# Peptides against a protein of PDB entry 2KNC, part 20

Target 1, 74 residues: chain A of PDB entry 2KNC
Amino acid sequence: KGPDILVVLLSVMGAILLIGLAALLIWKLLITIHDRKEFAKFEEERARAKWDTANNPLYKEATSTFTNITYRGT

## One batch from the design tools (peptide; aimed at target 1 W27 I31)

Design b2_p21_1_s1 (made by RFdiffusion4, then SolubleMPNN; from b2_p21_1, 17 letters changed)
Fold by OpenDDE base, seed 1:
Structure b2_p21_1_s1 (fold): chain B 74 residues (1-74), chain A 21 residues (1-21)
Amino acid sequence: as target 1 above (74 residues)
Amino acid sequence: KLLDALLQLLLAALESLLKLA
């Protein structure tokens, strides 16, 4: 039987689409893994920055605790 | 390597289809 040109064309088109979709899925997966690693580094740097601020003797907390000595809570 | 593998897969698929016809 001569090659069914329509079957060949549709199969080639289908293969290209499947390869394209697979490539996009792999690409998205790699980005997602990369972003998770970058986010983990960001949280580590943020934790370090918070620690450094706590140990800075020049840091004045923006929040002051005021104890109301006149509060009789009954 | 990936591109070559994809091209080989495409070629093998095409050959299998031509053999089926």
Scores: peptide ipSAE 0.079, ipTM 0.711, DockQ to the pose 0.221
OpenDDE base, seeds 2, 3, 4, 5: peptide ipSAE 0.076, 0.068, 0.073, 0.071; ipTM 0.710, 0.701, 0.711, 0.703

Design b2_p21_1_s2 (made by RFdiffusion4, then SolubleMPNN; from b2_p21_1, 17 letters changed; failed a check: too like the target's own chain)
Amino acid sequence: QLLDALLLLGLALLEALLKEV

Design b2_p21_1_s3 (made by RFdiffusion4, then SolubleMPNN; from b2_p21_1, 17 letters changed)
Fold by OpenDDE base, seed 1:
Structure b2_p21_1_s3 (fold): chain B 74 residues (1-74), chain A 21 residues (1-21)
Amino acid sequence: as target 1 above (74 residues)
Amino acid sequence: SLLEALLLLLLLALEKLLEEA
């Protein structure tokens, strides 16, 4: 029996939709992996910058401890 | 290109559907 043209058309449409959906899922997956790698690099660079600041002999800590010598605690 | 490969795959799938129908 000759090909059912409706079955052929629906199968082609279904294939195009599935390929499109698969491409979008792959694209989203690649972006998600990329963003996670970029974020990991950013956190590594931030950690390095913190260590460099700690090793800078010119860096003055923002926190200073002051003892109130007038506090008698009675 | 990737698009050409997808088109070839689609044509091959169509040919198979036409042979089996």
Scores: peptide ipSAE 0.060, ipTM 0.671, DockQ to the pose 0.174
OpenDDE base, seeds 2, 3, 4, 5: peptide ipSAE 0.058, 0.049, 0.057, 0.053; ipTM 0.660, 0.644, 0.669, 0.661

Design b2_p21_1_s4 (made by RFdiffusion4, then SolubleMPNN; from b2_p21_1, 17 letters changed; failed a check: too like the target's own chain)
Amino acid sequence: TLLLALLLLGLLALEKLLEEL

Design b2_p21_2 (made by RFdiffusion4)
Pose (drawn by RFdiffusion4):
Structure b2_p21_2 (pose): chain A 74 residues (1-74), chain P 21 residues (1-21)
Amino acid sequence: as target 1 above (74 residues)
Amino acid sequence: VLVVVVVVLVVVVVVIVVLLF
């Protein structure tokens, strides 16, 4: 009663808040990193799908074009 | 004063739990 226990307690409360803030950061990555994969695999496909479609009209044809040396005509 | 300290502590714990999720 005499003392105040408030100031000492104020410091102890800071540790709880701080201990959580430290764990908060760690856990924040745990929830966020779960996405980095898809978020990456997402942009990853968008990257290859272009370079893998902005210049590949051969498939539409069938499965080959040149290297068809044979009886010519026209 | 002890009741106020407990309420403040509960509030801080709840806030930390909410920020974790």

Design b2_p21_2_s1 (made by RFdiffusion4, then SolubleMPNN; from b2_p21_2, 15 letters changed; failed a check: too like the target's own chain)
Amino acid sequence: LLLVLLDVLGAILLLLLRLLS

Design b2_p21_2_s2 (made by RFdiffusion4, then SolubleMPNN; from b2_p21_2, 18 letters changed; failed a check: too like the target's own chain)
Amino acid sequence: ILDVLLSLVGAILLLLQELFS

Design b2_p21_2_s3 (made by RFdiffusion4, then SolubleMPNN; from b2_p21_2, 16 letters changed; failed a check: too like the target's own chain)
Amino acid sequence: LLEVLLQLLGAILQLLLELLE

Design b2_p21_2_s4 (made by RFdiffusion4, then SolubleMPNN; from b2_p21_2, 15 letters changed; failed a check: too like the target's own chain)
Amino acid sequence: LLEVLLEVLGAILLLLLALLL

Design b2_p21_3 (made by RFdiffusion4)
Pose (drawn by RFdiffusion4):
Structure b2_p21_3 (pose): chain A 74 residues (1-74), chain P 21 residues (1-21)
Amino acid sequence: as target 1 above (74 residues)
Amino acid sequence: IVVILLIAFVVAVVIWVIERL
């Protein structure tokens, strides 16, 4: 009662807040990293799907084009 | 300590949800 135990306690409370802030960062990545995969696999498909569709009209045809050397005509 | 870690986890989930909205 004489002393105050407020100042010393103020410091102790800081450790709780700080211990959580430190763990907060670690766990923040644990929740966020779970997305980085899809978030990556997301933009990854959008990247290859273009380069893999902005210049591939052969499939629409059938499964080949040239290398068809045979009896010519027209 | 376990409670502090749980609170820290819950706060991290809340931050994640806010970033997605």

Design b2_p21_3_s1 (made by RFdiffusion4, then SolubleMPNN; from b2_p21_3, 15 letters changed; failed a check: too like the target's own chain)
Amino acid sequence: LLLILLLALELAKLLYKEELE

Design b2_p21_3_s2 (made by RFdiffusion4, then SolubleMPNN; from b2_p21_3, 14 letters changed; failed a check: too like the target's own chain)
Amino acid sequence: LLLILLLALLLAKLLYELEKL

Design b2_p21_3_s3 (made by RFdiffusion4, then SolubleMPNN; from b2_p21_3, 15 letters changed; failed a check: too like the target's own chain)
Amino acid sequence: LLLILLLALELAKLLYLEEKE

Design b2_p21_3_s4 (made by RFdiffusion4, then SolubleMPNN; from b2_p21_3, 15 letters changed; failed a check: too like the target's own chain)
Amino acid sequence: LLLILLLALELAKLLYLLEKE

Design b2_p21_4 (made by RFdiffusion4)
Pose (drawn by RFdiffusion4):
Structure b2_p21_4 (pose): chain A 74 residues (1-74), chain P 21 residues (1-21)
Amino acid sequence: as target 1 above (74 residues)
Amino acid sequence: LSVVVSVVVVVASVVVSAVLS
């Protein structure tokens, strides 16, 4: 009663808040990193799908074009 | 003392909930 145990306690409470803040950051990545994969695989597909479709009209045709040396005509 | 213990338990529970969110 005499003392105050408030000041000493104030410091102890800081450790709880700080111990959580430190763990907060670690866990924050654990929940965020779970997305980085899809978030990456997401932009990854949109990258290749373009380079893999902005210049590939051969498939629409069938499965070849040139290298068809044979009896000519027209 | 009981009040101080209650405050510490409440603050620790809040910190655990904030970390798990």

Design b2_p21_4_s1 (made by RFdiffusion4, then SolubleMPNN; from b2_p21_4, 17 letters changed; failed a check: too like the target's own chain)
Amino acid sequence: LVVLLLLMGALLLIGLALVLE

Design b2_p21_4_s2 (made by RFdiffusion4, then SolubleMPNN; from b2_p21_4, 17 letters changed; failed a check: too like the target's own chain)
Amino acid sequence: LEVLLKVMGALLLLGLELILA

Design b2_p21_4_s3 (made by RFdiffusion4, then SolubleMPNN; from b2_p21_4, 17 letters changed)
Fold by OpenDDE base, seed 4:
Structure b2_p21_4_s3 (fold): chain B 74 residues (1-74), chain A 21 residues (1-21)
Amino acid sequence: as target 1 above (74 residues)
Amino acid sequence: LKELLELLLKLLLLVLKLVLE
């Protein structure tokens, strides 16, 4: 019995739709994994830059503590 | 995702069977 052309057509359309949905889900998953890796790298680089700044002798803290030599705590 | 791929594979096998009968 040759396949019913309507059943073949509907099954092929359903397969194409499921392939398209699967491809979109894989694509979204790959982007989400990529973005998480890039964000983790950015936070690591930010942490390193903070460490390098703390060890840089050219880094002047924005807060200078002035010892008032005239302050005798009485 | 895995279940969707398994469902897609089952559908592809069903279409292949239906085209070969």
Scores: peptide ipSAE 0.080, ipTM 0.686, DockQ to the pose 0.060
OpenDDE base, seeds 1, 2, 3, 5: peptide ipSAE 0.078, 0.069, 0.070, 0.074; ipTM 0.677, 0.671, 0.674, 0.679

Design b2_p21_4_s4 (made by RFdiffusion4, then SolubleMPNN; from b2_p21_4, 15 letters changed; failed a check: too like the target's own chain)
Amino acid sequence: LAVLLSLMGALLLLVLALILS

Design b2_p21_5 (made by RFdiffusion4)
Pose (drawn by RFdiffusion4):
Structure b2_p21_5 (pose): chain A 74 residues (1-74), chain P 21 residues (1-21)
Amino acid sequence: as target 1 above (74 residues)
Amino acid sequence: TLVVLVVVLVVVTVVVVVVAV
């Protein structure tokens, strides 16, 4: 009663808040990193799908084009 | 998960403050 145990306690409370803040950051990545995969695999598909469709009209045809050397005509 | 962490921290702080009082 004489003392105050407020100042000493104030410091102890800071450790709790700080211990959580430190763990907060670690766990923040744990929940965020779970997305980085899809978030990456997301923009990864959008990248290859373009370069893999902005210049590939051969498939729509069938499965080949040139290298068809044979009896010519027209 | 983070909300649970915050709740645990608040509960622990309150318990410590009560005991100290």

Design b2_p21_5_s1 (made by RFdiffusion4, then SolubleMPNN; from b2_p21_5, 18 letters changed; failed a check: too like the target's own chain)
Amino acid sequence: LLEALLLLTLAALLKLLEEAL

Design b2_p21_5_s2 (made by RFdiffusion4, then SolubleMPNN; from b2_p21_5, 18 letters changed; failed a check: too like the target's own chain)
Amino acid sequence: LLEALLLLTLLALAALLEQAL

Design b2_p21_5_s3 (made by RFdiffusion4, then SolubleMPNN; from b2_p21_5, 17 letters changed)
Fold by OpenDDE base, seed 1:
Structure b2_p21_5_s3 (fold): chain B 74 residues (1-74), chain A 21 residues (1-21)
Amino acid sequence: as target 1 above (74 residues)
Amino acid sequence: LLDALLQLLLAALKELLEKAL
């Protein structure tokens, strides 16, 4: 009966460790999948915002080219 | 899946306890 008690205690301890490890792995996997989906959405929204800025009719280039018509290159 | 694994583990632990008592 002595060896059987040790086997039971080790099996219970091993079971708790395996359940804890499995729960942590599942939790980490779910978070990683969630974060990747959210990050992909944010990068898509940021890409769209950059495309919209390029087509924004309110965007005036900071550089205005003035052609001086009176400049005779003599 | 998780519930089935937990049930299998609980069944195995019960069988071990029944053999130890």
Scores: peptide ipSAE 0.050, ipTM 0.648, DockQ to the pose 0.217
OpenDDE base, seeds 2, 3, 4, 5: peptide ipSAE 0.050, 0.043, 0.044, 0.042; ipTM 0.653, 0.639, 0.642, 0.636

Design b2_p21_5_s4 (made by RFdiffusion4, then SolubleMPNN; from b2_p21_5, 18 letters changed)
Fold by OpenDDE base, seed 2:
Structure b2_p21_5_s4 (fold): chain B 74 residues (1-74), chain A 21 residues (1-21)
Amino acid sequence: as target 1 above (74 residues)
Amino acid sequence: LLEALLLLTLLLLEALLRLAL
């Protein structure tokens, strides 16, 4: 039995649609992985910058709590 | 989803190959 031309046409159309859908899913997956890696790197760099600022020996806390040694809380 | 799509594309390719031979 020669290939049913209608079955061949429908199967080719279905294959093209599925390849297109697969390509879109792969594209979305790659973007999502890329964005997550970039965001993770950004948060790591931000964390490092915060640690460097906290360890800066020139950072005088704007609030020096002077414990008044003359305040005997009775 | 991706695996199911891959399996479906392989099944269609196999069906096309069986129709072409």
Scores: peptide ipSAE 0.060, ipTM 0.643, DockQ to the pose 0.137
OpenDDE base, seeds 1, 3, 4, 5: peptide ipSAE 0.051, 0.051, 0.054, 0.054; ipTM 0.631, 0.631, 0.632, 0.635

Design b2_p21_6 (made by RFdiffusion4)
Pose (drawn by RFdiffusion4):
Structure b2_p21_6 (pose): chain A 74 residues (1-74), chain P 21 residues (1-21)
Amino acid sequence: as target 1 above (74 residues)
Amino acid sequence: SLVSLVAFLVALVVVVAVLVA
């Protein structure tokens, strides 16, 4: 009663808030990293699907084009 | 994971409240 225990306690509370803030960061990545995969795999497909479609009209044909050396005509 | 975080924060608030009381 005489003292105040407030100042000493104020410091102790800071450790609780700080211990959580430290763990908060760690766990923040744990929840965020779980997305980095898909978020990556997302933009990864959109990257290859272009280079893999902005210049590949051979498939729509069938499965080949040149290298068809044979009896010519027209 | 979010539920565990919320539960952890609530635990910290309870601990601070007990210490203040």

Design b2_p21_6_s1 (made by RFdiffusion4, then SolubleMPNN; from b2_p21_6, 16 letters changed)
Fold by OpenDDE base, seed 4:
Structure b2_p21_6_s1 (fold): chain B 74 residues (1-74), chain A 21 residues (1-21)
Amino acid sequence: as target 1 above (74 residues)
Amino acid sequence: LEELLLALLLLLLELLEELLR
């Protein structure tokens, strides 16, 4: 029996759709993994920058707590 | 990218040959 032209056509269409869908899924997966790694790196750099600022002797907290020694709470 | 497209094209041709056999 020669190849059923309808089976060949439907199989080729199905293969193209599956390959296209697989390519889109792989692309989305790669981007999502990349973005998560970049975000994790950014949060790590931000955490390090906070640690380095806490240990930086030049970092003055914008809030200086002055203990007013003359404050007798009445 | 071009090699991947060529590999996909070859795979499609191989599948077509198997369906036409």
Scores: peptide ipSAE 0.046, ipTM 0.639, DockQ to the pose 0.182
OpenDDE base, seeds 1, 2, 3, 5: peptide ipSAE 0.046, 0.044, 0.046, 0.044; ipTM 0.636, 0.630, 0.637, 0.630

Design b2_p21_6_s2 (made by RFdiffusion4, then SolubleMPNN; from b2_p21_6, 15 letters changed)
Fold by OpenDDE base, seed 3:
Structure b2_p21_6_s2 (fold): chain B 74 residues (1-74), chain A 21 residues (1-21)
Amino acid sequence: as target 1 above (74 residues)
Amino acid sequence: LEELLKAFLLELLKKLEELLK
């Protein structure tokens, strides 16, 4: 029995669509991994900058904590 | 990646050949 031309055409079309979808998913995955690594570095640098600021003898904290003596936290 | 792509393309060609028989 000769090949079912419809089955062949649909299989080729499906394969092209799956290849295109797979390429887009791989591309998005690579970007997402890259961006998460860059964000992790940014948060690490921000954490280091906070520690460096805390250890800088020239830094004066812009925020002061006042204890409200009337506030009884129950 | 290149080897994986080649393997995938070869498997796809084999499936096409099976459908053409």
Scores: peptide ipSAE 0.056, ipTM 0.633, DockQ to the pose 0.211
OpenDDE base, seeds 1, 2, 4, 5: peptide ipSAE 0.051, 0.056, 0.055, 0.053; ipTM 0.613, 0.635, 0.626, 0.625

Design b2_p21_6_s3 (made by RFdiffusion4, then SolubleMPNN; from b2_p21_6, 16 letters changed)
Fold by OpenDDE base, seed 1:
Structure b2_p21_6_s3 (fold): chain B 74 residues (1-74), chain A 21 residues (1-21)
Amino acid sequence: as target 1 above (74 residues)
Amino acid sequence: LEELLQALLLLLKELIEELLS
């Protein structure tokens, strides 16, 4: 008995859908992993640049505290 | 992309041949 043409068509359609879905999932997974690695590198470089700025002798902290020793709180 | 398309067509061909056997 030859295979039911409907079974063949549904099997082919199902295979195409599964392959397409698998390809999209793999693609999304690869992008997500790539983006996380790139973001981690960017944050590491930003952290390093912040440390380098802190060690730059030309960099002065924008905030300073002044203690007024003559202030007597009434 | 061409290699991927050829691989997909080959897989579909094998599936059809298996179902038609």
Scores: peptide ipSAE 0.070, ipTM 0.680, DockQ to the pose 0.154
OpenDDE base, seeds 2, 3, 4, 5: peptide ipSAE 0.067, 0.067, 0.069, 0.063; ipTM 0.677, 0.676, 0.679, 0.668

Design b2_p21_6_s4 (made by RFdiffusion4, then SolubleMPNN; from b2_p21_6, 13 letters changed)
Fold by OpenDDE base, seed 1:
Structure b2_p21_6_s4 (fold): chain B 74 residues (1-74), chain A 21 residues (1-21)
Amino acid sequence: as target 1 above (74 residues)
Amino acid sequence: LEELLLALLLALLEAIAELLA
């Protein structure tokens, strides 16, 4: 029996759609993994920058703690 | 992942070829 043209067309269309969806899912997965790795690197660099600032003898904190000695807390 | 994708593509092409035979 010759191929049913409708079956062939629907099969090819379905195949293209499935390949397209699979490619999009793979692409999204790769981006998600990449973003997580980049974020982890960013947090590591941020942590290093914080430690470097704490050890810099020229760093003057923008905020100072003032204790009000007149506060009697009654 | 690439090997899996290639295998899936090949299997799909084979299935289409079987429908055309």
Scores: peptide ipSAE 0.057, ipTM 0.657, DockQ to the pose 0.281
OpenDDE base, seeds 2, 3, 4, 5: peptide ipSAE 0.053, 0.056, 0.052, 0.050; ipTM 0.652, 0.659, 0.653, 0.647

Design b2_p21_7 (made by RFdiffusion4)
Pose (drawn by RFdiffusion4):
Structure b2_p21_7 (pose): chain A 74 residues (1-74), chain P 21 residues (1-21)
Amino acid sequence: as target 1 above (74 residues)
Amino acid sequence: SALSVVLAALLSVHSALSSAL
């Protein structure tokens, strides 16, 4: 009672808050990284789907175009 | 109490990420 045990305790409480803040950061990435994959695979498909569709009208046709050397006409 | 604060912060981050997608 004489002393105050407040100041010493104030420091101890800081460690709890700090120990959590340190773990908070680690676990923050654990929940966020789980998305980086899809978030990446998301933008990844949007990138290839363009370069893989903004210039590929051959498939619509069938499966070939040139290299069809044969009896000509018109 | 510190664990509850950490869990609440993580759930807030998870909700924010789901809204961003």

Design b2_p21_7_s1 (made by RFdiffusion4, then SolubleMPNN; from b2_p21_7, 15 letters changed)
Fold by OpenDDE base, seed 5:
Structure b2_p21_7_s1 (fold): chain B 74 residues (1-74), chain A 21 residues (1-21)
Amino acid sequence: as target 1 above (74 residues)
Amino acid sequence: LVLALLLAELLLLRKKIEEEL
């Protein structure tokens, strides 16, 4: 009878560990899906802010290309 | 499924303890 009670105790412990591991994997998956959605939203907002900055007449690019109208290419 | 297996093991454990007392 001794080996059979040890097997039941070890199976119960193993089942608790497997449930705990499964719960951690599900939790990590939910966080990873949430973080990807939040990061995608952040990159979209950052892209929109860059477009609004490019259309702001106060934010002229530091590089002004002046076409010299007197430069007749040789 | 896993919760039902855990419950079955706990009932089996209880039965084994009752058969040894």
Scores: peptide ipSAE 0.040, ipTM 0.613, DockQ to the pose 0.020
OpenDDE base, seeds 1, 2, 3, 4: peptide ipSAE 0.034, 0.033, 0.030, 0.039; ipTM 0.598, 0.602, 0.578, 0.627

Design b2_p21_7_s2 (made by RFdiffusion4, then SolubleMPNN; from b2_p21_7, 16 letters changed)
Fold by OpenDDE base, seed 4:
Structure b2_p21_7_s2 (fold): chain B 74 residues (1-74), chain A 21 residues (1-21)
Amino acid sequence: as target 1 above (74 residues)
Amino acid sequence: AVLLLLLLELLLLEEELRKLK
């Protein structure tokens, strides 16, 4: 008996569905890897901008602590 | 691999459809 035509039809349908699912998984994986790389680059650029601001000679700290040497607590 | 299996299944389907005519 040749392959049952119903088995061949169901296997072809199953293979098409599996290819479609595999393509969607690959697509989602590629996007997820891309987005993670872009986010990592953005956080690195943001970190560099923070470090550059900290080394900027125009940056003035909003708070300065002075030790008053003349403070004799009464 | 999957594409070759799909092509083989399509060839088997075409052969069985020819036996039914």
Scores: peptide ipSAE 0.088, ipTM 0.689, DockQ to the pose 0.021
OpenDDE base, seeds 1, 2, 3, 5: peptide ipSAE 0.061, 0.086, 0.086, 0.074; ipTM 0.621, 0.685, 0.681, 0.678

Design b2_p21_7_s3 (made by RFdiffusion4, then SolubleMPNN; from b2_p21_7, 15 letters changed; failed a check: too like the target's own chain)
Amino acid sequence: LVLAILLALLLLIKEELEKKK

Design b2_p21_7_s4 (made by RFdiffusion4, then SolubleMPNN; from b2_p21_7, 15 letters changed; failed a check: too like the target's own chain)
Amino acid sequence: LILLLLLLALLLLEEKLREER

Design b2_p21_8 (made by RFdiffusion4)
Pose (drawn by RFdiffusion4):
Structure b2_p21_8 (pose): chain A 74 residues (1-74), chain P 21 residues (1-21)
Amino acid sequence: as target 1 above (74 residues)
Amino acid sequence: VLVVIVVVLVVAVVVLVVVLL
């Protein structure tokens, strides 16, 4: 009663808030990192799909083009 | 777990406000 227990308690409350803030950061990555994979695998496909389609019109043909040395004509 | 952390922080702030009042 006499004292106040407020000031000492104010400091103790700070530890709870701080202990959570520290754990908050750790767990923030745990939820966010779970995406970094797809988020990466996402942009990863969009990168190769271009270089793997902006210059590959051979497949649409069949499965070859040159190296077809044989009886010529026209 | 993140939600629990947030709830604990909110409760701690509420307890602090009640003690100050």

Design b2_p21_8_s1 (made by RFdiffusion4, then SolubleMPNN; from b2_p21_8, 17 letters changed)
Fold by OpenDDE base, seed 1:
Structure b2_p21_8_s1 (fold): chain B 74 residues (1-74), chain A 21 residues (1-21)
Amino acid sequence: as target 1 above (74 residues)
Amino acid sequence: LLEELLALIQLALELLKRLLE
């Protein structure tokens, strides 16, 4: 009893759709893992740059607060 | 997730083989 040609066609179509969906899920997973690793590296580099700026002896705050000792408030 | 997906693909291929017998 040969397989029903309709069952064979539907099974092949279903298998192709499942393999295609599986490949898309794997692709999306790989991209998501890659992007998370790259973003984590970017945030680490940004954190290091912020720490280096805070410890840079050449960084002078553009704003200095001076207390005017001659100001007698009324 | 990947291992489960590979297992599902293997199961689908085995079912297809049995339908072609």
Scores: peptide ipSAE 0.070, ipTM 0.668, DockQ to the pose 0.190
OpenDDE base, seeds 2, 3, 4, 5: peptide ipSAE 0.066, 0.060, 0.069, 0.070; ipTM 0.664, 0.655, 0.668, 0.672

Design b2_p21_8_s2 (made by RFdiffusion4, then SolubleMPNN; from b2_p21_8, 16 letters changed)
Fold by OpenDDE base, seed 1:
Structure b2_p21_8_s2 (fold): chain B 74 residues (1-74), chain A 21 residues (1-21)
Amino acid sequence: as target 1 above (74 residues)
Amino acid sequence: LLDELLALLLAALQLLLELLE
């Protein structure tokens, strides 16, 4: 008895849909992993740039402490 | 999820091969 043509067609359609869905999920997973790795690199580079700014001898701190010599605490 | 979908896909392909025999 040859395969039921309807069962074969429905199984092929189902397999194609499952392959398509699996490919989309793999693609989404790869993008999500890529974006997380890229974001981690960006935060590392930002951290390094902050450290380089702190070590720059031309960087003047925006905060200057002014000691008011005239403040006699009575 | 992905492993389950892969398992379902393999099962569907196996059933298709069995139906074509």
Scores: peptide ipSAE 0.066, ipTM 0.680, DockQ to the pose 0.168
OpenDDE base, seeds 2, 3, 4, 5: peptide ipSAE 0.063, 0.056, 0.059, 0.063; ipTM 0.676, 0.660, 0.667, 0.675

Design b2_p21_8_s3 (made by RFdiffusion4, then SolubleMPNN; from b2_p21_8, 17 letters changed; failed a check: too like the target's own chain)
Amino acid sequence: LLEALLATILLALELLKKLLE

Design b2_p21_8_s4 (made by RFdiffusion4, then SolubleMPNN; from b2_p21_8, 17 letters changed)
Fold by OpenDDE base, seed 5:
Structure b2_p21_8_s4 (fold): chain B 74 residues (1-74), chain A 21 residues (1-21)
Amino acid sequence: as target 1 above (74 residues)
Amino acid sequence: LLDELLALIQLALELLRSLLE
C-alpha cells in the first residue's frame, strides 16, 4: 500500500511541531539556568555590599532605637 | 521532560521513515 500522502503530510507536520516545541523547551531551560546564575551572583554581590557597609565606621543606621529610660511599664 | 520530548521526536522520525519505505 503506497504511503497515504495525507498520513505522510500529517506525520511531517507533527514532527515539525514536536521539533519546534523541543527547541522552545531547550531555549527556556538555557534562559532559566542563565537567569538563576545571574540572580545568584547579584544576591551574592548585594550581600557583600551589605557586609562592607556594616564594617564601615562611618555607616550610621537610618533607624535609631531609643529606649525610654523613664518608661516604667505599669 | 526534554529527554521524553527528544524520544518522541526520534519516534516520530522513525515512524516517518517506516511510512516512506
Scores: peptide ipSAE 0.083, ipTM 0.687, DockQ to the pose 0.159
OpenDDE base, seeds 1, 2, 3, 4: peptide ipSAE 0.079, 0.078, 0.072, 0.077; ipTM 0.682, 0.679, 0.675, 0.677

## One batch from the design tools (peptide; aimed at target 1 W27 I31)

Design b2_p22_1 (made by RFdiffusion4)
Pose (drawn by RFdiffusion4):
Structure b2_p22_1 (pose): chain A 74 residues (1-74), chain P 22 residues (1-22)
Amino acid sequence: as target 1 above (74 residues)
Amino acid sequence: VLVVLVVVLVVVAVVVFVVALL
């Protein structure tokens, strides 16, 4: 009672808050990194799907175009 | 999970603070 145990305790409380803040960061990535995959695989499909569709009108035809050397006509 | 962590920390800090006052 004589002392105050407040100041010493104030420092101890800081460690709890700090120990959590340190773990908070680690676990923040654990929940966020779980998305980075899809978030990446997301933008990854949108990137290829363009370069893989903004210039590929052959498939709509059938499965070939040139290299069809044969009896000509018109 | 982070909210639970914060709640646990606050509860532990409050309990430790109350025990120190007693």

Design b2_p22_1_s1 (made by RFdiffusion4, then SolubleMPNN; from b2_p22_1, 18 letters changed)
Fold by OpenDDE base, seed 1:
Structure b2_p22_1_s1 (fold): chain B 74 residues (1-74), chain A 22 residues (1-22)
Amino acid sequence: as target 1 above (74 residues)
Amino acid sequence: LLEALLLETLLALQALLELALR
């Protein structure tokens, strides 16, 4: 009995749908991994830039605590 | 998840190919 033409057509259609779905899942996974790696690098660079700003001798903390030594509380 | 889906897709493709060749 030759292969049922309907079974062959449904198998080819099913294979195309499965390959398409697999390709979309792989693509989404690759993007998600890429975005997580790029975001991790961006957060590392932002953390490093915060440390460099804290070590910048031009960034004097605007909060100088002036201890008034002459304040004798009554 | 992705590996399980790939295995299920390969098994489904094999079952369809076996059904088409029967």
Scores: peptide ipSAE 0.061, ipTM 0.649, DockQ to the pose 0.168
OpenDDE base, seeds 2, 3, 4, 5: peptide ipSAE 0.059, 0.060, 0.056, 0.058; ipTM 0.649, 0.653, 0.646, 0.651

